Peptides against a protein of PDB entry 7BDX. Designs and how they scored, part 95

Target 1, 212 residues: chain A of PDB entry 7BDX
Amino acid sequence: EMGAAACTLLWGVSSSEEVVKAILGGDKALKFFSITGQTMESFVKSLDGDVQELDSDESQFVFALAGIVTNVAAIACGREFLVNSSRVLLDTILQLLGDLKPGQCTKLKVLMLMSLYNVSINLKGLKYISESPGFIPLLWWLLSDPDAEVCLHVLRLVQSVVLEPEVFSKSASEFRSSLPLQRILAMSKSRNPRLQTAAQELLEDLRTLEHN

## One batch from the design tools (peptide; made by RFdiffusion4, then SolubleMPNN)

Design b2_p14_2_s2 (from b2_p14_2, 8 letters changed)
Fold by OpenDDE base, seed 2:
Structure b2_p14_2_s2 (fold): chain B 212 residues (1-212), chain C 212 residues (1-212), chain A 14 residues (1-14)
Amino acid sequence: as target 1 above (212 residues)
Amino acid sequence: as target 1 above (212 residues)
Amino acid sequence: PFIPEETPLEFLRL
């Protein structure tokens, strides 16, 4: 309870750039983000046995951690910190996204995907994530999720890859060969307007790349 | 570990007035400070059985909580919040200061005393604390501590009472009858310059009140 | 152009 409450407050205040700078400027940042990855991993590993209710203090704690990572990644110096000094955390997030089943821990997936998206704003971050082993298969695994929010954030991350020629050119062959086109086309017809728009935009971007 | 790390970061960033305002502006503040008091109380109650090392994660967690309370009380709106909406936490801090033995949990005592001092900056806060049952006996109990930092912060809190005529007049009889004058005089001769100065200033303030 | 995103406050719970 108390840990979750403290972490939730830290999450809330980490929406401020000045607070993120204060967190990163301290000698505790490296340790904190190391423990963050370990805690998130431990939580995901615990799910196979006990149906931890999404409303549990432990779930709330892990959501707040993922939220903090996302807010840190929302800022330029935070992205640089994560990509330079906390790569293990990024690797952990990628792994956990792969370990979770479709429909499992939707809120956590969304937060982790948002954090990866924010990291991908920097070319160095995007390169790091996209060069991770199994990245393209992971995107398609995540795109099989029944949750529209998960799929939305996957499509946004895919778009980040597609819009960077230096990144896309390296994976273009694998990307084209494995692209779940029918699934993306189905999303472009979704009643969810955000998902619909994201799928349409991605399809347009892909068409533009095929014609050039 | 993770809870202590998160709480330590929250403590660090709570040195900012804007962060304190953000903490208090959320709908989570009341619950957080309620749990804070309970957590501090649970920690102090656990000390009679297991020698929890001062360097334990639990100790660090409670130190960070006391630090957050202190930083909240360092700001005008934070003092108002504590005195209006979190009186139970103040009562808990007063109780815990009484429950701890001389030399026991020095760092925690210092932080709790600092929080009470900060609350006492507002007349309403000072009135509330000083009107608490057993407040004067508590001050003398704490002044028996062998630690110079504990004694220093007790003297500062005593000074806050003495310097407010509206407060001091209500307790002046009890104060004068129970004043550990020999102990304060001994502190005025301390090799610790901060303790020495605080004791000298208090003795001067007391002399001024006796002559008026 | 990629826009940084803050975490939704809707997920803030105690």
Scores: peptide ipSAE 0.036, ipTM 0.795, DockQ to the pose 0.039
Fold by OpenDDE base, seed 1:
Structure b2_p14_2_s2 (fold): chain B 212 residues (1-212), chain C 212 residues (1-212), chain A 14 residues (1-14)
Amino acid sequence: as target 1 above (212 residues)
Amino acid sequence: as target 1 above (212 residues)
Amino acid sequence: PFIPEETPLEFLRL
């Protein structure tokens, strides 16, 4: 209980750039983000055995951790810290997104995808995550999720790859050969306006790349 | 482990006035400080049975909680919040200071005494704690501690009472009848310069009040 | 095109 409360307050105040700088300027940041990855991994591993209630203290604690990572990644110095000093945490997030089944732990998936999107804002972050083993297959696996919010954040991450020529050129062959075009086209006709827009924008970006 | 790490980071960033305002401006502050009191109480109660290692994750977690309370009380809006909305936490801190034996859990005592001193900076806070049952006996109990830092922070809290005529007038009879003058005089001759100064200043303040 | 995202506070059920 108390750990979840403290972590949730830390999540809230981490929306401030000055708080993110203070967290990262301390001697405890590396240890904190290392334990964060281990804690998130332990939680996801526990889901295979026990039907954990979505609203448990443990779930709220892990959501707050994922929220902190997202807010840290929203700041330039936070992205730099994650990509330079906490690569293991990024690898853990990618692994956990692969380990979770479609429809499983949707809130956690959304927060982890938001953190990866924020990391992808800088070229070094985008290079690091896109060069991770199985990254393109992982995107298509995640895009099979029945949840519209999961799919939205996957499309945003795919767009980050497509909009960066240096990164896209490395994956272009695999991307073109495995693209779930019919799935993206179906999303562009979604009743969810955010999903519809994200799918339509990505399709326009892809059409531009076919003419080049 | 992770809870202690998160709480320790929250303690560090709570040194900022803007972070204290953000913590208190959220809908979670009341619940957080309620759980804080319960957690500190549970920890102190566990000390009677098990020799807890001073450097345990649990000890570090509780020290971080006491540190957060101290930092919140260092800010005007934080003092107002504690005295208006978290009086139970102040009562818990006073109770725990009475429950702990001389030389027991010194670091926690110091942080709790620092929080009470910070609360005593405003007249409403000083009134509230000084009117608590057994407050004057508690000060003398704590002043029997062999630790110089505990005694220093007790002397500072005693000085806050003595320097406020409205508060001192209510307790003047009990204070004069129970004053451990020989103990304070011994502290004024301490080799610890901070303890020496605090004891000497308090003795000068007391001499001024004897002539009035 | 790239906009940093802040996560909203979720209410803790403790």
Scores: peptide ipSAE 0.022, ipTM 0.795, DockQ to the pose 0.038; fails the geometry check
Fold by OpenDDE base, seed 3:
Structure b2_p14_2_s2 (fold): chain B 212 residues (1-212), chain C 212 residues (1-212), chain A 14 residues (1-14)
Amino acid sequence: as target 1 above (212 residues)
Amino acid sequence: as target 1 above (212 residues)
Amino acid sequence: PFIPEETPLEFLRL
């Protein structure tokens, strides 16, 4: 309970760049982000047994942690910190996204995907996550999710890869061979306007890459 | 562990007035400060058995909580919030200070006393805490502590009472009859310069009140 | 293309 309350407050204030700088400027940041990864991992591992109610204190705690990571990654210095000093956390987020089944922990998936997207704004971050083992299969695994918001954030991450030639060129063969084009086409016809737009933009970007 | 890390970060950033405003502007503040009191109380109650190492995660967690309360009380809006919306927390702090033995949990005592001092800057806060049952006996109980820093912060709180005629007049009889004058005189001769100064100032203030 | 930063989660209606 108290941990969840503290994390929720920290999440709320972490929207400020000055607060992110203050978090990162201290000697506690490294430990915090290390334990964050461990806590998130433990939570996901516990799901295979107990129906953790989405409204549990533990769930709220983990959501707040994922929110903090996302808000840190929304700031340039935060992205740099994560990429330079908290790579294990990034590895953990990627692992957790791979471990979760379609429809499982939708809210957490969205938060983690938002954090990865923010990290992907940094070329070094994008390189790091995209060069992670199984990254391309992971994208398609996540894109199989029935949840439109999960799929939206996956598409945005895919677009980050596609729009960066230095990254895309390294994985282009695997990407092209495994691309769930029919799935993306289906999303481009979604009733969800955000998903529809994201899928259409990605399809246009992909077409541009095939012609160049 | 994770809770302690989150609270430590929240404590660090709570030194900013803008962060305090952000904490208080949300819908989570009431719950946070309620649970804070409960957590601190549970910690103090657990001390009667286990030698909680001062360096435990739990100790660090509780110290961070007390630090947050102190930093909130350092800001005008924070004082107003505590006095208006978190009186139970103030009651808890007073209770915990009464429950702790001399020399027990020195660091926590100091943090809690700092929070009470900050609250005492607000006349409404000072009235509230000074009108609490057993407040005067509590001051003397705390002033019996062998720790110079505990005694320093007690003297500062006593001075806050003495310097406010509207508060002092209500308790003047009890205060004068129970005043540990010899103890304060001994403190005025302390080798600790901060304690010495605080005791001397209080003695001067008391002399002024006897002549008017 | 300028990839915008994600909206801080404080502003997300989550």
Scores: peptide ipSAE 0.021, ipTM 0.796, DockQ to the pose 0.033
Fold by OpenDDE base, seed 4:
Structure b2_p14_2_s2 (fold): chain B 212 residues (1-212), chain C 212 residues (1-212), chain A 14 residues (1-14)
Amino acid sequence: as target 1 above (212 residues)
Amino acid sequence: as target 1 above (212 residues)
Amino acid sequence: PFIPEETPLEFLRL
């Protein structure tokens, strides 16, 4: 309980840029994010056996961790920190997104995807995550999720790749050959307006890239 | 480990007034400080059996909790919050200071005393803690500690009482009858300059009060 | 342009 409470408060205050700078300015940041990755990994590994109640203290704790990572990545110095000094955490997030089944730990997936999206704002961050092994297959795996919010954040991350010529050019062949176009087209007809818009925008971006 | 790391980071960032305001502005503050008290109490109760290594994750966690309370109490709005909405935590801190033996958990005692000192800056806070049952005997119990830093922070808290006529007048009879004058005089000769100064100042304040 | 997003505290701790 107490650990989850402390972590949740840390998450809340990490919405401030000054707090993120304070967290990163300390000598404890490296250790914290290292243990964060390990904790998130341990949580996901525990799901294979016990139906962890989504509302458990453990779940809340892991959500708060993912939230902290997201909020750190929302700031330029936080992105630089994660990409330069916490690459193992990024690797862990990518791995966990692959390990989770469709519909499993939806809230955690969303938060992890938000963190990756924020990292992708930095070209160096986007390069790092997009050059990770199996990244393109991972995006399509995640896009198979029944949850609209998961799919939304996947589409946003895909758009980050598509909108960066230097990144997209490296993966363009694989991307074009594996693109779940019918799935994206289906999402463009979603009743969820955010998902609908994201899918439409991505389709427009893809069309623009095919004509250039 | 992770809980201690998160709590330690929260402690670090709570040195900022803006962070304290953010913590208190959220709906989670009450619960956090309630659990804080319970956690600190559980830790102290566990010491009767197991020599908890002072450097354990649990110890670090409890130190961070006490540090957070201290930093919250360092801010005017934090003092108001603690005195108005977290009185049980203040009661717990006072109780734990009584339960700990001389020389036991010195670092924790210091942090708890610092929190009480910060609370005592507010007249309402000082009234609350000084009107707690057994407060004067507690001060003298704590002043028997072999640790100079514990004694220093006790003397500072005693000075807060002595320097507030409205508070001191209520306890003046008990204070005068139980004052460990020889102990304070011995501290005024300490090789620790901070302890020496604090003891000398308190002796001067007491002399001034006897002549008025 | 990419816009950084803050993570809201949407999760109630039970």
Scores: peptide ipSAE 0.047, ipTM 0.800, DockQ to the pose 0.038

Design b2_p14_2_s3 (from b2_p14_2, 8 letters changed)
Fold by OpenDDE base, seed 2:
Structure b2_p14_2_s3 (fold): chain B 212 residues (1-212), chain C 212 residues (1-212), chain A 14 residues (1-14)
Amino acid sequence: as target 1 above (212 residues)
Amino acid sequence: as target 1 above (212 residues)
Amino acid sequence: PFIPEETPLEMLRL
C-alpha cells in the first residue's frame, strides 16, 4: 500500500521536466532504474503462477513505475539517460512486452509502449530499440492484441521506425516480408477514431516509401 | 527495496515548493498522509518485538516518509494542509516521539522533531501541538535523549513555544514547574556548538520572560 | 526524414 502510494505520487510529480532533472541529477537514479526493471520483471513473472489475486497495490505500483519511466523518456535529458545508462531497463521492457499474452496486462503494455515511443524520439534510442533482437516480430505479436489502445501505441511505434530512413532501411526487407497488412487495414476501418487515424496514417507513410 | 527507493526519490524532490504544491493539489494527498502515519506507527511498534533485523530498506522507507512530511511542513500551504487535514498524522508523530526510548531511532526522532518545528511556524500549528495532551512532559522526555541532535531539535521546539506569548501563557505554570533547568544548563556547556548555542538562547529567552 | 522534433511527447499526467 504505502509503496504504491509513494510511487504514484512520484509518478504524478515526474510529469514536470524540472522534477525529472532533479531525479536524474541525484546519485540514486541508476539504482532506481535498475530496481525498476527488476520489479517490473518480477511482477510479470508472477502472473503465470497460481497467484491469482494480483494485489491492486502491486499492480498500481508497477503502473506507477512504468509511468515514471515514460515521463523520464518524455524529456530530452531523460531519453539520453535511458539510452546511455539504463539500456538494461529498455531491454527488460522489450522482453516483458514479448512475454505478455494478447489481452494480458493491457494497462502495463500501454505504459511500456508509451515509454518506448518516447525513447524512439531520440535517434540513438530509436536505433537501439529497433536493432534489438526480435523487435519486428515483437511489433506484430503486440499488434495481435485485442485491445485498441495497445494496437494504437504499436502503430505509433511502427510509425517512428518508418519515418526514419536510416533506421527503416536496415530492416525494410524483414519489415515488408512480415508486415501484417490485413490487420492494419482492418484497424483503418476501426470504430475507434484514434486507432483508425493511426492505421490510416501508417498506411499512407508506407505507400510513400513504396513509391520512393 | 523498490518502495524505499521510490519514497527516497519522492523525498528528494519534495524539497521543492512546487513539488509540495503538486503533491497537495492532487486527490491522493489525504490518503498518502493517512497511510504515512500508519506506516510510521507500524514501524515503531515493530521495534519492540523480537524482529531484530530492522531491514535497512524499511528504515530508509520510514526516514523518507518523515522527510517528506518535514518538507511539506516547510511550506506555508503544506503547514496549512497538515494542521487542517492531517491532524491524525501530527498526533501520530507526537505519540511516536513518546513511545521511543532515549537513544532509540535517533534519525527518525530528529526528522519527526523537524516536522513538528516546521508545523510550529504556523501559529495554528503551534497551538495545536502545544495543546496536545502531555506535550510538555514529552519535551522533557525527549530532552533526556543522549543524542545531541535530538536534544537540539527539542530545544528549538521549546523555543517556538516560549517565543509565542499567547501559547506560552496557557502552559507557563506547568512549564516553569517542570522545566529541567539543570539539563538545559548542562547543554549550554556542551562541546557541541549548535546544542550549546540553542541552550544559551533558550536560557536568555526564559530570563527575559521572568523579568517581564 | 528525421522524426519531427514536433513529435508529441507522451507525458502521463495523473
Scores: peptide ipSAE 0.020, ipTM 0.801, DockQ to the pose 0.042
Fold by OpenDDE base, seed 1:
Structure b2_p14_2_s3 (fold): chain B 212 residues (1-212), chain C 212 residues (1-212), chain A 14 residues (1-14)
Amino acid sequence: as target 1 above (212 residues)
Amino acid sequence: as target 1 above (212 residues)
Amino acid sequence: PFIPEETPLEMLRL
């Protein structure tokens, strides 16, 4: 309980850039983010059994951790820190997104995808995550999720890759050969306006790249 | 481990007034401070057995909690919050200071005494803690501590009482009859300059009150 | 086109 409460408060205050700078300016940040990855991994590994109540202290704790990572990645110095000093955490997030089944732990997936999207704002971050083994298959695995918010954040992450020629060119062949076009087209017809827009924008970006 | 790391970061960032305001502005503050008291109490109750390593995760966690309370009490709105909405926490801190033996858990005592001192800056806070049952005996119990820093912070808290006539007058008879004058006089001869100064100042304040 | 740093940063408020 107390750990979840403290972590949730830390998540809330991490919405401030000044707080993110203060977190990173301390000598304890490295340890914190190292343990964060381990904690998230342990939580996901524990899901293979019982229906974990979304409202449990453990769930709230892990959601807060993912929220903190997202908020840190929302700041330029935070992205730099994560990409330079906390690569294991990024690898862990990518792994956990692969380990979770479609429809499983949706809230956590959304938070983790938000964090990866924020990391992708930095070219070095985008390069790092996109060059990770199995990144393209991971995107398609996540895009098979029945949850519209998960799919939305996957599409946003895909767009980040597509919009960066230096990154896209490295995996363009694999991307084109494996693209779940029918799934993206289905999303462009979604009743969810955010998902619909994101899918339409991505389709437009892809068409532009095919003609250039 | 993770809880201690998160709590320690929260402690570090709580040194900012803006962060304290953010903590208090959330709907989770009441729950957090309620659980804080319970956690601190559980920790102190666990000390009756084995030599708790000062460097344990649990110790660090509780130190961070006490540090957060201290930093919240350092801010005007934080003092108001604690005195108005978290009285149980203040009562718990007073209780725990009484339950700890001289020389036991010195670092935590210092942090808790710092928090009470900060609360005492507010007249309502000073009234609240000084009117607590057994407050005067508690001060003398704490002043028997062999640690100079504990004694220093006790003397500062005593000075806060002595300097407020409305508060001092309510317990002046008990105060005068139980005053460990010889102990305070011994502290005024301490080799620790901070303790020496604090003891000398308090003795001067007491003399001024006897002549008025 | 570069993803502008000004793109909606995912600042999660609680």
Scores: peptide ipSAE 0.020, ipTM 0.802, DockQ to the pose 0.059
Fold by OpenDDE base, seed 3:
Structure b2_p14_2_s3 (fold): chain B 212 residues (1-212), chain C 212 residues (1-212), chain A 14 residues (1-14)
Amino acid sequence: as target 1 above (212 residues)
Amino acid sequence: as target 1 above (212 residues)
Amino acid sequence: PFIPEETPLEMLRL
């Protein structure tokens, strides 16, 4: 309980750039982000056995951790820190996104995807994530999720890859050969306007890339 | 481990007034400070049985919590919050200071005393603390501590009481009858310059009060 | 020139 409360407060205040800088300016940041990944991993592994109540203190704790990572990644110095000093955490997030089944841990998936998207704003971060083993299959695995919000954040991450020629060119063959076009087309017809728009934009970007 | 790391980060960033305002501006503050007291209480109760390694994650966690309370109390809005909305936490801190033996949990005592001192800057806070049952005996119990830093913070808290006529007048009889004058005189001869000065100033303040 | 649309950095407010 107390840990969850502390993390929740830290999450809330981490929405400030100055707080992110303060977190990163201390000698505790490395340890914090190292064990963050371990904690998230432990949580996901625990789901195979126990019906974790989504409203548990443990869930709240992990959500707060994922929120902190997202907020850190929302700032330039935070992205730089994650890509330079916390690559293992990024690896863990990618792993956990792959380990989770469609429909499983929707809220956590959203937060982790948001963190990856924020990291992807940094070219170095985008390169690192996109060059991770199994990244493209992971995108399609995640895009098979029935949850529209998960799919939205996946589409945004896909778009970040597509919009960066240096990154996309390395993966273009695999990307094109495995693209779940019918799924994306279905999303472009979603009743969710954000999902619909994101899918439509991605389809337009993909069409542009095919003509070039 | 993760909880301690999160609390440590929160402690570090709580040194900013803006962060304190952010903590208090959310809907999570009440719960956080409520369970803070419970957590500290649980920790102190655990000391009766287990040799808690002072360097344990649990110790670090509790120290960070006490540090957060101190930092919150360092700011006007934080003092107001504690006195208005977290009186139970103040009661808990007073209780724990009484439950601990001389020389026991020195670092925690210092942090808790610092928090009480900060709260005492607010007249409402000072009134609340000083009107707590057994407050004067508690001061003398704490002043019997062999640790100079503990005694320093006790003397500062005593001075806060002495310097406020409205507060001191209510307790003046009990205060004068129980004053460990010889102990304070001994502290005024301490090799620790901060302790020496604090004891000397308090003795001067007390002399002034006897002449009025 | 793709103006990098400052993709709004997603700060999660609680």
Scores: peptide ipSAE 0.018, ipTM 0.796, DockQ to the pose 0.040
Fold by OpenDDE base, seed 5:
Structure b2_p14_2_s3 (fold): chain B 212 residues (1-212), chain C 212 residues (1-212), chain A 14 residues (1-14)
Amino acid sequence: as target 1 above (212 residues)
Amino acid sequence: as target 1 above (212 residues)
Amino acid sequence: PFIPEETPLEMLRL
């Protein structure tokens, strides 16, 4: 309980750039983010195949950790830190997103996807995650989720790839050959307005790339 | 491990007034400080009679908790919060300081004494802690510690009592009858300059009160 | 739309 409470408070205050700078300026940051990855991995491995998010201290703790990572990644120096000094954490996030079933642990997926999106704002971060083995198949796996918020954040991450020519050119053949176009088209008709918009924008970007 | 790491980061960033305000402005503060007291109590109760501070995650976690309380108490709104809404935590700190042996858990004692000193900056806080049952005997018990830092922070807390006539008048008879004058005089000759100064100042304040 | 690196995104508040 106490750990979850402390971590939740840390998450809340990490929504400040100055707090993120303070976290990273100390000598504890490297250790903290190393253990963060391990903790999230242990949690995901403890889930039974059909179990959703537990309403437990452990779940709340892991959500707070993922939230902290997201808030760090929201800041330029935080992205630099993650991409330069905590790559194992990024690898862990990618792996865990692959290990979870569609509909499983939805909130955690969203938080991890948000963190990856924030990392993708940095070209170095986008290069790192997009060059990860199985990245494109992972995106399509995640896009099979029944949850609209998961799909939304996947589409936003896909858009980051598509909008960066240097990154997209390296995977363009794989991307085009595996693109779940019908799934994206279906999402452009979603009743969820955020999902609808994101899918429509991505479809526009893809059309622009096909004509160039 | 992860809980200790998170709590340690929270401690570090709580050295900012804005972070303390953010902690207290959220709906989690009451619960957090309630559990904090319980956690510190559980730790102290787990110590064998002769065991010093453990170099463990549990010890580090408890130190961080005590550090957070100290940092909260350093701020005016934090003192108000503690005295109005977390009195049980103050009771716990006083109890734990009594339960620890001389030389036992020195760092934790110092942190808890620092928090009480910070609370004593507020007249309402000083009234609350000084009116706690056994407060004066507790001060003398703590002043028997062989550690100079423990004794220093006890002397500073005693000084807060002595310098506030409204508080001192209520306990003046008990204070005068039980004052370990020889111990304080010995501390005024300490090689530790901070302890030496604090003891000398307190002796001056006491002399001033005897002549008035 | 694309957001510049200097602009924080998705700061999560409790």
Scores: peptide ipSAE 0.018, ipTM 0.799, DockQ to the pose 0.108

